# Ledger of designs, part 43: peptides against a protein of PDB entry 3V4L

Target 1, 386 residues: chain A of PDB entry 3V4L
Amino acid sequence: GQPLAKDKVALLIGNMSYWEHPKLKAPLVDVYELTNLLRQLDFKVVSLLDLTEYEMCNAVDEFLLLLDKGVYGLLYYAGHGYENFGNSFMVPVDAPNPYRSENCLCVQNILKLMQEKETGLNVFLLDMCRKRNDYDDTIPILDALKVTANIVFGYATCQGAEAFEIQHSGLANGIFMKFLKDRLLEDKKITVLLDEVAEDMGKCHLTKGRQALEIRSSLSEKRALTDPVQGAPCSAEALVRNLQWAKAHELPESMCLKFQCGVHIQLGFAAEFSNVMIIYTSIVHKPPEIIMCDAYVTDFPLDLDIDPKHANKGTPEETGSYLVSKDLPKHCLYTRLSSLQKLKEHLIFTVCLSYQYSGLEDTVEEKQEVNVGKPLIAKLDMHRGL

## One batch from the design tools (peptide; made by RFdiffusion4, then SolubleMPNN)

Design b1_p11_2_s1 (from b1_p11_2, 4 letters changed)
Fold by OpenDDE base, seed 3:
Structure b1_p11_2_s1 (fold): chain B 386 residues (1-386), chain A 11 residues (1-11)
Amino acid sequence: as target 1 above (386 residues)
Amino acid sequence: MTELVSYSTEL
């Protein structure tokens, strides 16, 4: 019969804003596009940008809680990385220079934990370099992996080689994602799909002789990312998994704020990623005696590291939100919260209405505090343990 | 000019 997944869960991590390392750009686009494709494939997707070591560990732990017997697990990573002794290390944004295994996440350790969950399929898509790190002499003594015959690695590059992105004046994918995205929806065994991606990538003149896809698989069954999810969640565990995923995707409800001057503000929220939210404000009603008014958001929790210079922009793009701008209302002020994983408490902030009356020179301000609870990934308490 | 950026740090 056609293989069935008990469920399908994906964790996508894109690290680009490194502290001590070269900044990347493609992980933003790659995580976003892959999220949309995996959602079309009925995956429960958690998408995270710019994670510290601690945040990456917690994201993996939360992902592992979504895994169970017969669940398809997919881990995608785009960012800096290395490979020592056949162990793949994902580099967090806070990794020192030089980084070591103690500062990084070992993919083979994650695989071990996925095997303990009795998953139906384990897919790793690793868009990172596989060069040796000569500053890390650690030889991981890993316990022997179980023979589960359900593992697929798609490495963006060969062992000892580099993975690349194309930087130009616009947004572009990494080389791996550029070709992966065009085939990801195909109803093929995942290894066959990746072989076709490898052939397509092999035609890329830019990376010819520099980057080539490597497939490592023990997959004995015909499993595809297109495999249907088993019907209605019949188990308590499936309900818990659905609730846990739903928490990570719950946006605040849109609000209509009313100021004493009679101005009405629409406050809205949009998810770009599981840890990235756009707040937007718009004037929905203005008394005729008010000639000018703007609604600014201010006084964010310090944990979010919101620079006021990047808040309250006239376009989503000016906030660094290039991907969801088409789905946002026009003529707002936009603020991008890019680090929702850092939020320990409720998201409380101030909406400040600045306005001017006809015939008065002075600007008037009114303020309202807004509590929107914990948005998106902040509901998972990724800080449990600090 | 189109530039290839490596996901490796120059060590």
Scores: peptide ipSAE 0.396, ipTM 0.875, DockQ to the pose 0.842
Fold by OpenDDE base, seed 5:
Structure b1_p11_2_s1 (fold): chain B 386 residues (1-386), chain A 11 residues (1-11)
Amino acid sequence: as target 1 above (386 residues)
Amino acid sequence: MTELVSYSTEL
């Protein structure tokens, strides 16, 4: 019969905004496009941008809680990285210069923990460099891996080589994702799908002789990303997994705020990623005696590190949101919250209404505090323990 | 101009 997945879970991490290293661009687009494709494949997807070491560790721990016997697990990473002694290291955004293994996440340690969950399939898609780091002399003492015959690595490049993105004036994919996205929905064994991606990438004149896809697998079964999820498992474990995933993807409900002057504001929320939310405000009713009226959001929690210069923009693109702007209401003010993982408390903020009456020179202000609880990934409390 | 940016840091 066709293989069945007990469930399908993916963690996607895109690191771009490094503190001490060159900034990247493609991981934004790559994580977004891969999220949409994996959702069409019935994956439960957690998508995260710009994680610190501590935040990456917690994201992996939460991902491992969603894994169980016969579940398909997929980890995607796009960002800086290196490979020492056959161990792959993902570099967090807060990594020092130079970085070492103690500042980074070892993929083979994650694989060990996934094997303890008795998963049905383990897929790693690593869009990072595989050059040796000469500043790291640490030989990781890895515990012995189990022989599970259910592992697939898709490396964006060969051992000792570099992975690349294409930078230009617009948004573009990394080289790996550019070819992966065109094949990902095909009903093929995952190793056959990745082999076709390797052939397509091998035709790229820009990276010919500089980057080539490497497939490392121990996969004894015909498993595909298209394999159907086993129909409604009445297991307590499946219910817990579904609830835990749903908790990390719950948006605040849209609100209609009413001010004393008779102005009505619509407040809405949209997810760009599991840790990135757009707030949008619009004036839906204004009394005729009010000649000027603006509504802005302010007084955000300090943990979110929101620069007021990037808040309350006339377009989503002016906030740095280029991917979801087509799906947002028009004629709003937009604010992008890009670090929801940092939120320790409820998201409380102020909606401030500034307005002027006909025949009065003085501007009037009204304020309303809004509590929307913990949105999206902030419900997982990834910072529990700091 | 289209530029290739490496995911390697010059350390």
Scores: peptide ipSAE 0.397, ipTM 0.879, DockQ to the pose 0.871
Fold by OpenDDE base, seed 4:
Structure b1_p11_2_s1 (fold): chain B 386 residues (1-386), chain A 11 residues (1-11)
Amino acid sequence: as target 1 above (386 residues)
Amino acid sequence: MTELVSYSTEL
């Protein structure tokens, strides 16, 4: 019969905004597009950008809590990385220069933990370099992996080689995702799908002789990303997993704020990623006596590191939100919260209305505090578990 | 110009 997944869960990490390393661009697009494709495949997707070492560890731990017997687990990573002694290391955004294994997440350690969950399929898609780091002489003594025959690695490049993105005047995919996205929805054994992606990537003249997809697998069954999820969650664990995932993707409800002057503001929320939310404000009613009014958001929790220079923009793109801008209301002020994983408390902020009356030169301000609880990934309390 | 950016740091 066709294999069934008990459930399907994906963690996607895109690291771009490195502190001590060259900044990347493609991981933004790649995580977003892959999220949308995996959602069409009935994956529960957690999508995270720009994680520190601590935040990556917590994201992996929360992902492992979503895994159970017969669940399909997919880990995608796009960012800086290296490979020493056949161990793949994902580099966090806060990694020092030079980085070492102690500053990085070992993929084979994650695989070990996934094997303890008795998963139905383990897929790793690693869009990172596999060049040796000569500053890290650490030989990780990894325990022998279990023979589970359900493992697939898609490496964006071969051992000792580099993975690349194409930087041009716009947003582009990384080389791997550019070809992967065109085939990801195909009802094929995952190793066959990746082999076809390897052939397609092999036709790319830009990366010919520089980057080639490597498939490492021990997959004894014909498993595909298209494999149907086993019907209604019948176990307590499946219900808990569904609730935990839903909790991590719950947006605040849109609010209509009413000010004393009679101005009404619509406050809305949109998810770009599991840790990235757009807040938008619009004037929905203005008394005729008020000639001008602006509604801006301020007084964010310090843990979010919100630069006021990037808040309250006239376009989503001016906030760095290029992917969801088409789905947002027009004629708002936009603020991008890109670090919701740092939020320990409720998201409380101020909506400030600045306005002028007809025939008065003086600007008047009214303020309302808004508590939206813990949005998106901030509900997982990633800081409490370890 | 199309630039290839490596996912390796120049270490």
Scores: peptide ipSAE 0.395, ipTM 0.875, DockQ to the pose 0.826
Fold by OpenDDE base, seed 2:
Structure b1_p11_2_s1 (fold): chain B 386 residues (1-386), chain A 11 residues (1-11)
Amino acid sequence: as target 1 above (386 residues)
Amino acid sequence: MTELVSYSTEL
């Protein structure tokens, strides 16, 4: 019969905004497009941008809690990375210059922990460099991996080589994702799908002799990303997993705020990623005696590091949100919260209404505090280890 | 011009 997955879970990490290293651009688009494709494949997807070492460790721990016997696990990473002694290291955004294994996440350690969960399939898609780091002389003493015939690595490049993005005048994919996205929905064994992606990437004249896809697999069964999920979640563990994933993806409900002057504001929320949310405000009712009226959001929790200069923009694009702008309502003010993983408390902020009456020169302000609880990834309490 | 940006840090 066709193989069945008990469930399908993916963690996607895109690191771009490095503190001590060159900034990247493609991981934004790559994580977003891959999220949408994996959702069409019935994956439970957690999508995260710009994680510190601590935040990456916690994201991996939360991902491992979603894994169980016969579950398909997929880890995607796009960012800086290196390979020493056959161990792949993902570089967090807060990594020092130079970085070492102690500042980075070892993929083979994650694989060990996934094997302890008795997963049905383990897929690693590593869109990072595989050059040796000569500043890291640490030989990781890895415990012997179990012989599980269910592991697939898709490396964006060969051992000792670089992975690249193509920077154009606009948003573009990394080279690996550019070819992967065109094949990912095909009902093929995952190793056959990746081999076709390798052939397509091999035709790219820009990367010929610089980057080539490497496939490392122990996969003995005909497993595909298209494999259906087994039945209704009838186990207590499947219900817990579904609830945990749902919590990490619950947006605040849209609200209608009423001010004393008779102005009504619509406050709405949209997810760009599991840790990135857009807040938007629009004036839905204004008394005729009010000639000018604007609604700003302010007083965000300090943990979110929101620069007021980047808040309350006339377009989503002015906030740095280029991907979800088509799905947002028009004629709003937009604010992008890009670090929801840092939120320890409830998201409390102020909606400030500034307005002017006909025949009065003085601007009047009214304020309302809004508590939306813990949005998206902030519900997982990724801080429980502090 | 199309620029290739490496995911390697110059360490």
Scores: peptide ipSAE 0.388, ipTM 0.875, DockQ to the pose 0.825

Design b1_p11_2_s2 (from b1_p11_2, 4 letters changed)
Fold by OpenDDE base, seed 3:
Structure b1_p11_2_s2 (fold): chain B 386 residues (1-386), chain A 11 residues (1-11)
Amino acid sequence: as target 1 above (386 residues)
Amino acid sequence: MTELVSYSPEL
């Protein structure tokens, strides 16, 4: 019969804003596009940008809680990385220079933990370099992996080689994602799909002789990312998994704020990623005696590291939100919260209405505090343990 | 000019 997944869960991590390392750009686009494709494939997707070591560990732990017997697990990573002794290390944004295995997440450790969950399929898509890190002489003594015959690695590059993005004036995918995205929806065994991606990538003149896809698989069954999810969640565990995923995707409800001057503000929220939210404000009603008014958001929790210079922009693009701008209302002020994983408490902030009356020179301000609870990934308490 | 950026820092 056609293989069935008990469920399908994906964790996508894109690290680009490194502290001590060259900044990347493609992981933003790659995580976003892959999220949309995996959602079309009925995956429960958690998408995270710019994670520290601690945040990456917690994201993996939360992902592992979504895994169970017969669940398809997919881990995608785009960012800096290395490979020592056949162990793949994902580099967090806070990794020192030079980084070591103690500052990084070992993919083979994650695989071990996925095997303990009795998953139906384990897919790793690793868009990172596989060069040796000569500053890390640590030889991980890993326990022997179980023979589960359900593992697929798609490495963006060969062992000892580099993975690349193309930097230009616009948004672009990494080289791997550029070709992966065009085939990801195909109803093929995942290894066959990746072989076709490898052939397509092999035609890329820019990376010819520098980057080539490597497939490592023990997959004995015909499993595809298109495999249907088993019907209604019949188990308590499936209900818990659905609730846990739903928490990570719950946006605040849109609010209509009313100020004493009679101005009405629409406050809205949009998810770009599981840890990235756009707040937007718009004037929905203005008394005729008010000639000018703007609604600014201010006084964010310090944990979010919101620079006021990047808040309250006239376009989503000016906030660094290039991907969801088409789905946002026009003529708002936009603020991008890019680090929702850092939020320990409720998201409380101030909406400040600045306005001017006809015939008065002075600007008037009114303020309202807004509590929207824990948005998106902040509901998972990724800080449990600090 | 299109630049290739490596996912490994020059260490």
Scores: peptide ipSAE 0.364, ipTM 0.858, DockQ to the pose 0.800
Fold by OpenDDE base, seed 4:
Structure b1_p11_2_s2 (fold): chain B 386 residues (1-386), chain A 11 residues (1-11)
Amino acid sequence: as target 1 above (386 residues)
Amino acid sequence: MTELVSYSPEL
């Protein structure tokens, strides 16, 4: 019969905004597009950008809590990385220069933990370099992996080689995702799908002789990403997993704020990623006596590191939100919260209305505090596990 | 110009 997944869960990490290393661009697009494709495949997707070492560890731990017997687990990573002694290391955004294994997440350690969950399929898609780091002579003594025959690695490059993105005047995919996305929805054994992606990537003249997809697998069954999820969650664990995932993707409800002057503001929320939310404000009613009014958001929790220079923009793109801008209301002020994983408390902020009356030169301000609880990933309490 | 950016820093 066709294999069934008990459930399907994906963690996607895209690291771009490195502190001590060259900044990347493609991981933004790649995580977003892959999220949308995996959602069409009935995956529960957690999508995270720009994680520190601590935040990556917590994201992996939360992902492992979503895994159970017969669940399909997919880990995608796009960012800086290296490979020493056949161990793949994902580099967090806060990694020092030079980085070492102690500053990085070992994929084979994650695989070990996934094997303890008795998963139905383990897929790793690693869009990172596999060049040796000569500053790290640490030989990780890894315990022998279990023979589970349900493992697939898709490496964006071969051992000792580099993976690349194409930087141009616009947003583009990384080389791997550019070809992967065109085939990801195909009802094929995952190793066959990746082999076809390897052939397609092999036609790319830009990366010919520099980057080639490597497939490492021990997959004894014909498993595909298209494999149907086993019907209604019949176990307590499946219900808990569904609730935990839903909790991590719950947006605040849109609010209509009413000010004393009679101005009404619509406050809305949109998810770009599991840790990235757009807040938008619009004037929905203005008394005729008020000639001008602006509604801006301020007084964010310090843990979010919100630069006021990037807040309250006239376009989503000016906030760095290029992917969801088409789905947002027009004629708002936009603020991008890109670090919701840092939020320990409720998201409390101020909506400030600045306005002028007809025939008065003086600007008047009214303020309302808004508590939206813990949005998106901030509900997972990622800080409580350590 | 199309620039290839490596996912490995020049260490």
Scores: peptide ipSAE 0.348, ipTM 0.858, DockQ to the pose 0.812
Fold by OpenDDE base, seed 2:
Structure b1_p11_2_s2 (fold): chain B 386 residues (1-386), chain A 11 residues (1-11)
Amino acid sequence: as target 1 above (386 residues)
Amino acid sequence: MTELVSYSPEL
């Protein structure tokens, strides 16, 4: 019969905004497009941008809690990375220059922990460099991996080589994702799908002789990303997993705020990623005696590091949100919260209404505090280890 | 010109 997955879970990490290293751009687009494709494949997807070492460790721990016997696990990473002694290291955004294994996440350690969960399939898609880091002399003493015939690595490049993005005047995919996205929905064994992606990428004249896809697999069964999920979640563990994933993807409900002057504001929320949310405000009712009226959001929790200069923009694009702008309502003010993983408390902020009456020169302000609880990834309490 | 940006910093 066709193989069945008990469930399908993916963690996607895109690191771009490095503190001590060159900034990247493609991981934004790559994580977003891959999220949408994996959702069409019935994956439960957690999508995260710009994680510190601590935040990456916690994201991996939360991902491992979603894994169980016969579950398909997929880890995607796009960002800086290296390979020492056959161990792949993902570089967090807060990594020092130079970085070492102590500042980075070892993929083979994650694989060990996934094997302890008795997963049905383990897929690693690593869009990072595989050059040796000569500043890291640490030989990781890895425990012997179990012989599980269910592991697939898709490396964006060969051992000792670089992975690249192509920077154009606009948003573009990284080289690996550019070819992967065109094949990902095909009902093929995952190793056959990746081999076709390798052939397509091999035709790219820009990366010919610089980057080539490497496939490392122990996969003995005909497993595909298209494999259906087994039945209704009838186990207590499947219900817990579904609830945990749902918590990490619950947006605040849209609100209608009423001010004393008779102005009504619509406050709405949209997810760009599991840790990135857009807040938007629009004036839905204004008394005729009010000639000018604007609704700003302010007083965000300090942990979110919101620069007021980047808040309350006339377009989503002015906030740095280029991907979800088509799905947002028009004629709003937009604010992008890009670090929801840092939120320890409830998201409390102020909606400030500034307005002017006909025949009065003085601007009047009214304020309302809004508590939206813990949105998206902030519900997982990724801080429980502090 | 299309610039290739490496996913490895020059360390």
Scores: peptide ipSAE 0.352, ipTM 0.857, DockQ to the pose 0.826
Fold by OpenDDE base, seed 5:
Structure b1_p11_2_s2 (fold): chain B 386 residues (1-386), chain A 11 residues (1-11)
Amino acid sequence: as target 1 above (386 residues)
Amino acid sequence: MTELVSYSPEL
């Protein structure tokens, strides 16, 4: 019969906004496009941008809680990285210059923990360099791995080689994702799919002789990303997994705020990623005696590190949101919250209405506090323990 | 101009 997945879970991490290293661009697009493709494949997807070491560790721990016997697990990473002694290291955004293994996440440690879950399939997609870091001479003492026959690695490059993105004036994919996205929905064994991606990438004139896809697999079974999820999960474990995933994807409900002057504001929310939310405001009713009227959001929690210069923009693109702008209401003010993982408390903020009456020179302000609870990934409390 | 950016910073 066709293989069945007990469930399908993916963690996607894209690191771009490094503190002490060159900034990247492609991980934004790559995580977004891969999220949409994996959702069409019935994956439960957590998508995260710009994580610190501590935030990456917590995201991996929460992902491992969703894994169980016969579950398909997929980890994607796009960002800076290196490989020493056959160990792959993902570099967090807060990594020092130079970085070492103690500042980074070892993929083989994650693999060990995934093997303990008896998963039906483990897929690692690593869009990072595999060059040696000469500043790190540490040999990780990896505990003995279990012998398992359900692991697949897709490395964006060969051992000792570099992975690349294409930077230009617009948005573009990394080299790996550019070819992966065209094949990902095909009903093929995952190792056959990745081999076709390797052939397509091998035709790329920009990276020919500089980057080539490497496939490492123990997969003895015919398993595909298209394999159906086992019907109605009657197990308590599957209910817990579904609830935990749903918790990390719950948006605040749209609100209609009414001010004393008779102005009505619509307040809405959209997810760009599991840790990135757009707030949008629009004036839906204005009395005729009010000649000028603006509504803006302010007084955000300090943990979110929101620069007011980037809040309340006339377009989503002016906030740095280029991917979801087509799906947002028009003629709003937009604010992008890009660090929801940092939120320790409820998301409380102020909606301020500034307005002027006909025949009065003085501007009037009304304020309303809004509590929307913990949106999206903030419900997982990834900072529990700091 | 199209530039290739490496996922390995110069350290």
Scores: peptide ipSAE 0.359, ipTM 0.865, DockQ to the pose 0.852

